# Designs tried in a protein design run: peptides against a protein of PDB entry 5K2M. Part 66

Target 1, 273 residues: chain A of PDB entry 5K2M
Amino acid sequence: MRIGITYTVLRREEMAIKERAGEFGEVVMLHEDDLLFPGNYDLDVVIIRNVSHFKALYTARLFESEGIPTVNSSRLIFEAGDKLFATLRLAGKVPVPEWKAALSEGGALRVPDSLGYPLVSKPVFGSWGRLLAKVNDRDSLEAVLEHRKWMKNPLYGIHYFQEFVEKPGRDIRSYVIGGEFVGAIYRYSNHWITNTARGGKAEPCSDPEVEELSVKAWEAFGEGALAIDIFESEKGLLVNEVNPNMEFKNAARVTGADMAGKLVEYAVEVAKT

## One batch from the design tools (peptide; made by RFdiffusion4, then SolubleMPNN)

Design b2_p14_3_s2 (from b2_p14_3, 9 letters changed)
Fold by OpenDDE base, seed 3:
Structure b2_p14_3_s2 (fold): chain B 273 residues (1-273), chain A 14 residues (1-14)
Amino acid sequence: as target 1 above (273 residues)
Amino acid sequence: AALEAKKLAERLAE
């Protein structure tokens, strides 16, 4: 068994994945600078750990074009890594925050007619809560839309909105790999944007309802390894988003779950299929 | 088809 691992930065997650992969076969670490295509890669499977969503997507698709399976697949990265496309999958299977998509400024200005205020403006791509805006009124909406006109990437012209969900000072991040629930954590924050990267505390989450919902959210995609972000709301649990390029350092530390081992085991299964 | 269309859009954005 020859296991490739693509990466941008060697983080604690990539080190743990490398260590676990070594128990199953030969490990080939592939930095982004090492990747040229077409190439003659002698690999049975590739674990995709590129930091950039687009680099991860293209890397996966390039290996697949050479007959090498990837974890995650380019299909999963594409659908799960786009907030709107992920919402389209999730909304058919699990509760999600109310959402609207508009393809023009004129369409976006009508979103409050259905969602009301406050609402949340999100780019369809990006991580760590970048360019999230809580929009409290018409003036704020107009300002956000005006700023979007000057952004170079045309994907910023895809206007994705959610209802603002009042959270109890935390959210939930769960992990599902190959359809198996691996673990979950609470992420605490005093800010409406909960992210552990911003200095939030993490605690174990042991809730059977979270486990069941997380598996159902994974089943909306039906493959791979996903981190799932869940809100506790007055309406119950809501699946906000999924991440096909999960960070798990804090979750592994807090829960004691062997997320790296589970990811490698799944990759080995994919290689044998 | 959707992947190809999005890839094209992303290339046009660079």
Scores: peptide ipSAE 0.000, ipTM 0.304, DockQ to the pose 0.028
Fold by OpenDDE base, seed 2:
Structure b2_p14_3_s2 (fold): chain B 273 residues (1-273), chain A 14 residues (1-14)
Amino acid sequence: as target 1 above (273 residues)
Amino acid sequence: AALEAKKLAERLAE
């Protein structure tokens, strides 16, 4: 078996994936600079680890066009990596924060009529809490909308809002690979945006409700490897978002779960299908 | 293992 691994930066995750993949066959590391298509790649499966959502998406689709399956698939990356599209999948299966989408400023200005204040404005794409805004009032909403008009990417004209969820100074990140719950962590932050990249404490999360909810959230997509962000709210557990290009270094360290191994095992299964 | 693989294949075919 020949396993490709595409990457932008050789992180701890990619090193772990490489190491585990070596137990199953020949590993071909493919930096972004190595990728040209059509390339007639001799690979049985490709694990997609490009940092950019769009690069990951296109890389997956390009390999698929050559008959090479990817983990994750371009379909999954597309649907899970867009916050609105992910919400559309999730909302029919699991509890999600109340949300509204608007396609114009005029539509966006009516969002508070349904959701009230405070709101969270999110771009449909992006990571690490970038361009998240807590919108407390009309003036703040107008400011966010005004700024969006001048952003270069047309996707900033897609206005996605959630209710502001009061969290207990933490959120949950769980991992589901091939429909199997692999593990979960609490991510602590004193800021309303929980991000472990900012030096937050991580602790193991061993909650059967989290496990069940995480699997159900994964089933909304039905394939691949997902990190799932869950909020603890007054309404119970809410699935906030999913990530088809997961970082797991902290989770693996804290839980002891073999995230890299599970990912490789799933990729091997995909290759055999 | 075979049953899980079959279920996975069925899911991937959907």
Scores: peptide ipSAE 0.000, ipTM 0.253, DockQ to the pose 0.019
Fold by OpenDDE base, seed 5:
Structure b2_p14_3_s2 (fold): chain B 273 residues (1-273), chain A 14 residues (1-14)
Amino acid sequence: as target 1 above (273 residues)
Amino acid sequence: AALEAKKLAERLAE
């Protein structure tokens, strides 16, 4: 078996995936600079580890066009990596924060009529809490919308909002690979954005409700490897978002779970299908 | 989970 691994930066995750993949077959590391299409790639499966959502998406689709399956698939990356599209999948299966989408400034200005204040403005794409705004009032909403007008990417004109969920100084990140719950962590932060990439403590999360909810959230997509961000709210657990380009260094360290191994095992299964 | 969250929120508010 020949396992490709596409990457932008060789992180701890990519090193771990490479190491584990070597136990199952020949590993072909493919930096973004190595990727030209159409190409003659002799691979049974490709694990997509490009940092950019769009690069990951297009890389996956390009390999698929050559008959090579990918983990994650371009379909999954597309649907899970867009916050709005992910919400559309999730909302039918699991509790999610209340949300609204607007396609114009005029529409966006009416969002508080439904969600109230405070609300959270999110771009539909992006990672690490970039361009997240807690919008406390009308003035703040207008400011966010004004700034969006000057952003060149047309996707910034897609206005996605959630209710502000008051969190207990932490959130949950769980991992589901091939439908199997692999593990979960608490991410602590004094800021309303709890992403550990911005600093913070991680601790193991052992909660059967989290496990069940995480699997259900994965089932909304039905394939691949997902990190799932869950909020603890007054109304219970809410699935905030999913991540098809998961970072798991902290989670693997804290839980002891072999996330890289599970990902490789799943990729091998995909290759055999 | 919700109960723990509430307790934690209370502790963090102190």
Scores: peptide ipSAE 0.014, ipTM 0.492, DockQ to the pose 0.013
Fold by OpenDDE base, seed 4:
Parts: C-alpha cells; structure tokens; sequence
Structure b2_p14_3_s2 (fold): chain B 273 residues (1-273), chain A 14 residues (1-14)
C-alpha cells in the first residue's frame, strides 16, 4: 500500500501521521510545492493535511479526479470546512447555536430582530477564530458590515451569524474518525474565543453525553475525520462547528489517544473500499 | 454537562 500525505508545514500531527502510516505501507510525503496536476500519482490513498481550507479542498478533488481516494474527501472538506454549509448539515441532526445567514447588508441588518444582541459574526471560511466578531450593538454591526464590503474575497459578502453563547470559560473539542469517537478535551480560555492556539489549557473530557453528541455530529456528514467544537450552554450541549483538517497535538497529548493511528487506520480502510 | 457548565461559569464570574 502507498499512502500519500499532503502538507503545508510539517507539524507534530504530520510527523505522527507519517510515522504511523509507515506501519501500513510506503509513505509518500507531498509538500504543496510537489503537487502538480494531472500528475499520474501511484497512490492508494492520500491523507490531506494542507493548512489552507481551499488548498486542502482542491488537493482532495484533484487526487479524486485521478481515481485516488482522500481522507478527508473533497466533499467532506467542502461541507464541513464552510461554517454555513456545516451548520446546514448539523442543524438537522444535533443542537446548534441559533444562527442566521444573510446575503446582503440590508438582510444582515435585520438579523438582530431574530437573534438579538450580543451576536457573533463569522466568516464562512477561516480558522483559529480569525474575523470572529462579538457584535454587541447596532453600531458594531454596521462597522462589521462596512468592513466586509471592502474585503476582496466575495465569500466575505456571505453574512453568517450565531447567537452569542456564554461559555463557562471553556469549550469542548472532540474527535470522531470513521464514526468512532476517539477522544475529547476541554479548552480553557478567559477570552470568549476558546482556542488552544491562543494559549489555552487543555484537559481530558470524559463525558458520555459529549461522546454521543460527537458521533451524531459526525453522522451529519457520514464520513472522514472531524474535530467537533461543542459549547456548554444553559440550553445544554451545542455543536458550534466542525473541522475537517483537525489539529490534534494537544488532544493526543492530554488524552493519550492515538489520533494519528486512528486516522491512518481509517485511510487504509478507505483505500480498500 | 449543562449543570456543571453553569456552576463553572458562576465560579469564574466570582
């Protein structure tokens, strides 16, 4: 078996995936600079680890066009990596924060009529809490909308909003690979954006409700490897978002779960189907 | 989970 691994930066995750993949077959590391298509690649499966959502999406689709399956698939990356498209999948299966989408400034200005203040403005794409805004009032909403008009990417004209969920100084990140719950962590932060990339502590989360909800959230997509961000709210657990290009270094360290191994095992299964 | 979250939020607000 020949396992490709595409990457932008060789992180601890990619090193762990490479190491575990070596137990199953020949590993071919493919930096973004190595990717030319059509390329006639001799690979049984490709694990997609490109940092950019769009690069990951297009890389997956390009390999698929050559008959090579990917983990994650371009379909999953597309649907899970877009916050609005992910919400559309999730909302039919699991509790999510209340949300609104608007396709114009005029539409966006009416969002508070439904969600109230404070609300959260999100771009439909992007990671690490970039361009998230807590919108406390009308003036702040107008400012966010005005700034969006001057952003070059047309996707910034898609206005996605959520209710502001007051969290207990933490959120939950769980991991589901091939439908199997692998583990979960609490991410602590004093900021309303709880991201471990911003210096938050991580602790193991052992909660059967989190496990059940995480699997259900994964089932909304029905394939691949997902990190799932869950909020603890007064309304109960809410699935905030999913990530089809998960970082797991901190979670693997804290839980002891073999996330890299589980990802490789799933990729090997995909290669055989 | 929600009850624990509420208790934690209350402790963090102190």
Amino acid sequence: as target 1 above (273 residues)
Amino acid sequence: AALEAKKLAERLAE
Scores: peptide ipSAE 0.008, ipTM 0.497, DockQ to the pose 0.013

Design b2_p14_3_s3 (from b2_p14_3, 9 letters changed)
Fold by OpenDDE base, seed 5:
Order: C-alpha cells, then sequence, then structure tokens
Structure b2_p14_3_s3 (fold): chain B 273 residues (1-273), chain A 14 residues (1-14)
C-alpha cells in the first residue's frame, strides 16, 4: 500500500495523518511544489490536504485522471466545498438555514423580500468566516453588493444569503468519515461567527440528535470525510455547511477521537475498492 | 504562528 498525502502546510492534522498512514503502508508526502501532471506517482490512494479549495479540487481531479483514487474525491470537494452547492445537496435531506441565491445586484436586492433582515452574506467559497457579513438593513446590503462589484474573482458575483440564526453563543462541529460518526464539539464564541481558529473554546458534544443529523448530512453527499457545522436554533438543529478539507486538531484533542486514524482507514478502504 | 501562516496561504490562494 502506497499512500500519498498532498499538502500546502504541514499542520498538526497532516502530521497526524502521516503518522497513522505509516501504520498501513508506505507514505509519500507531496507538497504542492512536488506536483506536476501528467506524472507517474505509483500510488494506491491520495489523501488531499491542500489548503486552497481550488488547489485541492484540481489536485484530486488530476490524480483521478491517472487512475488514482483520492480522499476526498474531486466530486465531493467540488460539491461540499462550495456553500451553495453544498446547500443544494443538504436541503433535500436535512434542515438547513433558509437561503437565497442571486446572480445579479438587482436579484440580491430582492432577497430581503423573502428572507427578511437580518441576513448573512456569504461568498460561495472561503473559510474561517472570511467575507461573511451580517446584513441588518438595506444600507448594509447595498454596501456589501458595492464591495463585491469591485472584487476581481467572478465567483464574488454569485450572491449567497442565509437567514441570520441566533445561536446560544456556540455552534457544533461534527465529523463523519465513510458514513461513520467520529465525534463532535461545541465551539464557544461571543461573536456571531463561532470559529475555534478565532480563539473560541471547544468542548465535547455528546448528543444523539447531533450524531443522527450529522450522518444524514453526510448521506446527502454519500462519500468521503466531512466536517459538518450545525447550528442550535429556535427551529431546532440546522446544518449550516460542510467542509471536505476538515481541520480536526481541536476536535481530536477535546474528544479523544482518532480522526486521523479514521481518515487513513477510510483512504485504505477506498484504495482497495 | 501556524494559524497565521495558514490564513496567509489561503489569502494568497484566492
Amino acid sequence: as target 1 above (273 residues)
Amino acid sequence: AALEALKAAERAAE
């Protein structure tokens, strides 16, 4: 068994994955600078850990084109890593925050007619709450749209909005790998954007409803390893988003779950299929 | 330090 691991930065997660992968076979670490295609990599599977969503997507597709399966697959990275495409998968299976998409400023200005205020403006791509805006009124909406107009990436012209969900000073991040629930944490923050990367406290989440909902959210995609962000709302649990390039160092530390091992075990299973 | 490096790498990738 030869296991590739593609990466941009050697994080705690990549170190843990490397260590666990070494128990199953030969590990080939592949920095982005090492990747040229077409190539002859002689690998049974590749674990995709590139930081950039797009680099991860293209890397996965390039390996797949050479007959090498990836975890996650390019399909999963594409569908789960885009907030709108992820919402389209999730909305048919699990409760999600109310959302609207618009393809023009004129369309976006009508979103409050359906969702009301406050809104959350999201780019369809990006991490750590980058370019998230709480939109409380018309003036704020116009400002967000004006700023988007001057952004060079055409994907910023895809206007994705959610209802603002009032959270109890925390959210939930769960992990599902190969259809198995691995663990969940509460992420505490006094800010409306709850992210442990921004200094939030993490605590274990042991809730059967979270476990069931997390598995159902994973089943909307039907493969791979996903981190799932869940909100506790007045309407009950809502699946906000999924991440096909999960960070898990805080969750592994807090829960004691072997997330790196579970990811490697799944990759080995994929290699044997 | 690692988180800042990651954030910088993501900013550079966009």
Scores: peptide ipSAE 0.014, ipTM 0.471, DockQ to the pose 0.074
Fold by OpenDDE base, seed 4:
Structure b2_p14_3_s3 (fold): chain B 273 residues (1-273), chain A 14 residues (1-14)
Amino acid sequence: as target 1 above (273 residues)
Amino acid sequence: AALEALKAAERAAE
């Protein structure tokens, strides 16, 4: 078996994936600079680890066009990596924060009529809490909308909002690979944006409700490897978002779960189907 | 430094 691994930066995750993939076959590391299409890639499967959502999406689709399956698939990357499209999948299967989407400024200005304040403004794409705004009032909403007009990417004109969820100084990140729950962590932060990339502490989360909800959230997509962000709210557990390009170094360290191995095992299964 | 590099790489691809 020949396993490709595409990457932008060789992180701890990519190193771990490479190491574990070597147990199953020949490993071909493919930096973004190595990727030209169409190409004659002799690979049975490609693990997509590009940092950019769009680069990951297009890389997956390009390999698929050559008959090479990817983990994650371009379909999953597309649907899970867009916060609005992910919400559309999740909302019918699991509890999610209340949300609204608007396609114009005039529509967006009416969102508080339904959700109230405070709101969370999210771009439909992007990671590490980039361009998340807590919108406490009308003036803040107008400012966010004004700034969106001047952003070059037209996707910033897609207005996605959630209710602001009060969290107990933490959130949960779980990991589901091939439909199997692999593990979960609490991410502690004094900031309303809980992200380990922003210096949050991680602790193991062992909660059967989290496990069950995480699997159900994965089933909304039905394939691949997902990190799932879950809020603890007064309403119970809410699935906030999913990530088809997961970072797991902190989770693997804290839980001891073999996330890299599970990802490789799943990729090997995909290669055999 | 590594996180900033990742963020920069992602921003450059958007």
Scores: peptide ipSAE 0.016, ipTM 0.482, DockQ to the pose 0.073
Fold by OpenDDE base, seed 2:
Structure b2_p14_3_s3 (fold): chain B 273 residues (1-273), chain A 14 residues (1-14)
Amino acid sequence: as target 1 above (273 residues)
Amino acid sequence: AALEALKAAERAAE
């Protein structure tokens, strides 16, 4: 078996994936600079580890065009990596924060009529809480909308809003690979944006409700490897978002779960299908 | 169509 691994930066995750993939066959590391298409790659499967959502999406689709399956698939990356599209999938299966989408400023200005204040403005793409805004009032909403008009990417004209969820100073990140729950962590932060990449403490999360909810959230997509962000709210557990380009170094460290191994095992399964 | 629109949108942002 020949396993490709595409990457932008050789992180701890990519090193672990490489190491585990070596147990199953020949490993071909493919930096973004190595990727030219069509390329006639001789690979049985490609594990997509590009940092950019869109580079990952295109890389996956390009390999698929050559008949090479990818983990994750371009379909999954597309649907899970867009917050709105992910919400559309999730909302049919699991509890999600109340949300509204608007396609114009005039539409967006009516969002508080449904969600109230405070609400959260999110871009449909992006990671690490970039361009998340807690919108406490009308003036703040108008400011966010005004700023969006000057953003070059037309996707910033897609106005995605959520209710502001009061969290207990943490959120949950779980991992589901091939439909199997692999593990979960609490991510602590004093900021309303919880992210371990910002220096938050991580602790193991051993909650059967989290496990069940995480699997159901994965089933909304039905394939691949997902990190799932879950909020503990007054309404119970809410699935906030999923990430098809998961970072797992902190979770693997804290839980001891073999996330890299599980990812490789799933990729090997995909290659055999 | 939606994928193509997303693709076009990103290229415009780079």
Scores: peptide ipSAE 0.019, ipTM 0.632, DockQ to the pose 0.032; fails the geometry check
Fold by OpenDDE base, seed 1:
Structure b2_p14_3_s3 (fold): chain B 273 residues (1-273), chain A 14 residues (1-14)
Amino acid sequence: as target 1 above (273 residues)
Amino acid sequence: AALEALKAAERAAE
């Protein structure tokens, strides 16, 4: 068994994955600077750990074009890593926050007629709450839309909005790998954007409803390793988003769950199919 | 520059 690991930066997650992969076979670390295609890679599977969504997506697709399976697959990275495409998958299986998509400024200006205020503006791509805006009124909506016109990437012209969900000063991040629930954490923040990457406290979450909902959310995609962001709302649990490039250092530390081992075990299973 | 800023923000959030 030869296991590739693609990466941008050697984080705690990549080091843990490397260590556990070494128990199953030969490990080949592949920095982004080492990747040229087409190539003659002698690998049975590749674990994708590129930081950039687009780098991860294209890397996965390039290995797949050479007959090498990836964890996650390019299909999963594409569907789960886009907030709108992920919402389209999730909305048919699990409760999600109310949402609207608009393809023009004129369409976007009518979103409050359906969602009301406050609403959340999101780019369809990006991590760590980048370019998230809480839009409290018409003036703020017009400002966000004006700024989007001057952004160079045409994907900023895809307007995705959610209702603003009042949260109890925390959210939930769960992990599902190969259809198995691995663990969950509470992420505490005094800011409406709860993210542990922004210095939030993490605590273990042991809730059977979270476990059941997390598995159902994973089943909307039907493959791979996902982190799942869940809100505690007045309407109950809502699946906000999924992440096919999961960070798990805080969750592994807090829960004691072997997330790196579970990811490697799944990659070895994928290599054998 | 924007891609580098994105990469820098990604690295700073790690």
Scores: peptide ipSAE 0.015, ipTM 0.526, DockQ to the pose 0.082

Design b2_p14_3_s4 (from b2_p14_3, 9 letters changed)
Fold by OpenDDE base, seed 4:
Structure b2_p14_3_s4 (fold): chain B 273 residues (1-273), chain A 14 residues (1-14)
Amino acid sequence: as target 1 above (273 residues)
Amino acid sequence: EELELLKELERELE
């Protein structure tokens, strides 16, 4: 078996994936600079680890066009990597924060009429809480919308809002690979954005409700490897978002779960189908 | 430093 691994930066995750993949077959590391299409790739499966959502999406689709399956698939990356599209999938199966989408400034200005304040403004793409805004009032909403108008990427013109969820100083990140719950962590922060990439600490989360909800959230997509962000709210557990290009170094360290191995095992199974 | 680099890289690539 020949396993490709595409990457932008060789992180701890990519090193772990490489190491585990070596136990199953020949590993071919493919930096973004190595990727030209159409190509003549002799690979049975490709694990997609490009940092950029769009680079990952297009890389996956390009390999698929060559008849090479990817983990994650371009379909999953597309559906899960867009917060709005992910919400559309999730909302049919699991509790999610209340949300609204608007396609114009005029539409966005009416969002508080239904959701009230405070709101959270999110871009439909991006990670580490980039361009998340807690919108407490009309003035803040107008400011966010004004700034969005001057952003170059047209996707910033897609206005996605959530209710602001009061969290207990933490959120949950779980991992589901091939439909199997692999593990979960609490991410602690004094800030309303609890992402560990912003200096939060991680602790193991052992909660059967989290496990069940995580699997259900994964089933909304039905394939691949997902990190799932869950809020503990007054209403109970809410699935906030999913990530089809997950970071797991902190979770692997804290839980001891072989996330890299599980990812490789899943990729091997995908290669055999 | 690595995280900052990744953030900047992702910002530029998206």
Scores: peptide ipSAE 0.023, ipTM 0.680, DockQ to the pose 0.070
Fold by OpenDDE base, seed 5:
Structure b2_p14_3_s4 (fold): chain B 273 residues (1-273), chain A 14 residues (1-14)
Amino acid sequence: as target 1 above (273 residues)
Amino acid sequence: EELELLKELERELE
């Protein structure tokens, strides 16, 4: 078994994945600078750990074009890594925050007619709550839309909105790999954006409802390794988003779950299929 | 590249 691991930065996650992969076979670390295509890669599977969503997507597709399966697949990265596309998968399977998408400023200005205020403006791509805006009124909406016009990436012209979900000072991050629930954590924050990257405390989450919902959310995609963000709302649990390029160092530490091992085990299974 | 740098910076702030 030869396992490739593509990466941009050697994080704790990549180190853990490397270590666990070494138990199953030969590990080939592939920095982004080492990747040239077409190539002659002698690999049974590649674990995609590129930091950039787009680089991860293209890297996965390039390996797939050479007959090498990837974890995650380019399909999963594409569908799960876009907030709108992920919502489209999730909405038919699990409760999600109310959402609207608009393809123009004129359309976006009508979103409050359906969602009301406050609402959350999200880019369809990005991580760590970047460019999330809590929009409390019409003036704020107009400001967000105005700023989007001047952003260079055309994807900023895709307007994705959610209802503002009042959370109990925390959210839930769960992990599902190959359809198996691996673990979950609470992420505490005094800010409406609850990201551990912003100095939030993490604690283990042991809730059967979270486990069930997480598996169902994963089943909306049907493959791969996903981190799942869940909100505790007045309406119950809501699946906010999924991440096909998960960070898990804090979750692994807090829960004791061998997330790296589970990811490698899944990659080995994919290689054998 | 800029996004990667931002991510690295955000991680250093963790």
Scores: peptide ipSAE 0.017, ipTM 0.610, DockQ to the pose 0.083; fails the geometry check
Fold by OpenDDE base, seed 1:
Structure b2_p14_3_s4 (fold): chain B 273 residues (1-273), chain A 14 residues (1-14)
Amino acid sequence: as target 1 above (273 residues)
Amino acid sequence: EELELLKELERELE
């Protein structure tokens, strides 16, 4: 068994994955600078750990073009890594925050007619709460839209909005790999954006409802390894988003779950299929 | 590149 691991930065996660992969066979670490295609890669499977969503997506697709399966697949990275596309998958299977998408400023200005205020503006791509805005009124909406016009990436012209969900000072991150629930944590924050490690405490989450919902959310995609972000709302649990390129160092530390091992085991299974 | 560096810095601060 030859296992490739692509990476941009050697994080704790990549180190753990490397270590666990070594128990199953030969490990080939592939820094982003080493990736040239077409290539003659002798690998049975590649674990994708590029930091950039787009780099991960294209890396997966390029290996697949060489006949090498990836974890996650390019399909999963594409569908799960875009907030709007992920919402489209999730909305038919699990409860999600109320959302609207608009393709123009004129359309976006009508979103409050449906969602009301406050609402949350999100880019369809990105992580760590970047460019999230709580929009409390018309003036704030106009400001966000004005700023988006001057952003270079055309994807910023895709306007994705959610209802503002009142959370109990925390959110939930769960992990599902190959359809198996691996673990979950509470992430505490004094800010409405809970996804920043800026002083947030993580604690284990042991809730059967979270486990069930997490598996159902994963089933909306039907493959791979996903981190799932869940809100505790007055309406019950809501699946906010999923991440096909998960960070898990804090979750592994807090829960004691072998997330790296589970990921490698799944990759080995994929290689054998 | 700058965004990735920022992400890296944020992760290092975690």
Scores: peptide ipSAE 0.018, ipTM 0.605, DockQ to the pose 0.088
Fold by OpenDDE base, seed 2:
Structure b2_p14_3_s4 (fold): chain B 273 residues (1-273), chain A 14 residues (1-14)
Amino acid sequence: as target 1 above (273 residues)
Amino acid sequence: EELELLKELERELE
């Protein structure tokens, strides 16, 4: 078994994955600078850990084109890594925050007619709460839309909105790998954006409802390794988003779950299929 | 399906 691991930055997660992968076979670390295609890669599976969503997507697709399976697959990265496309998968399978999408400024200006205020503006791509805006009124909406006009990437012209969900000073991040629930944490923050990458405290979450909902959310995609962000709302648990390029250092530390091992085990399973 | 998704992404970036 030869296991590739693509990466941009050697984080704690990549180190843990490397260590665990070494127990299953030969490990080949592949920095982005090492990736040239077409290539002669002698690998049974590749674990995709590129930081950039798009680099991860294209890296996965390039390996797949050479007959090498990836974890995650390019399809999963594409569908799960886009907030709108992920919402489309999740909708009808699990409860999600109310959402609207508009393809023009004129359309976006009508979103409050259905969602009301406050609402949240999200780019369809991005991590760590980048470019999230709580939109409390018309003036704020107009400002967000104006700024979007001048963003270089045309994907910023896709207007994705959610209802603002009042959270109890925390959210939940769960992890499902190959359909198995691995663990979950609470992420505490005094800010409406809860993310441990932004200095939020993490604590273990042991809730059967979270476990069930997390598995259902994963089933909406049907493959791979996903981190799942869940809100505790007044109307119950809501699946906010999923991440096909998950960070898990805080969750692994807090829960004691072998997330790196589970990811490697799944990759080995994929290689054997 | 994957090809369609990639083509869609390509169109959005053009």
Scores: peptide ipSAE 0.020, ipTM 0.585, DockQ to the pose 0.024

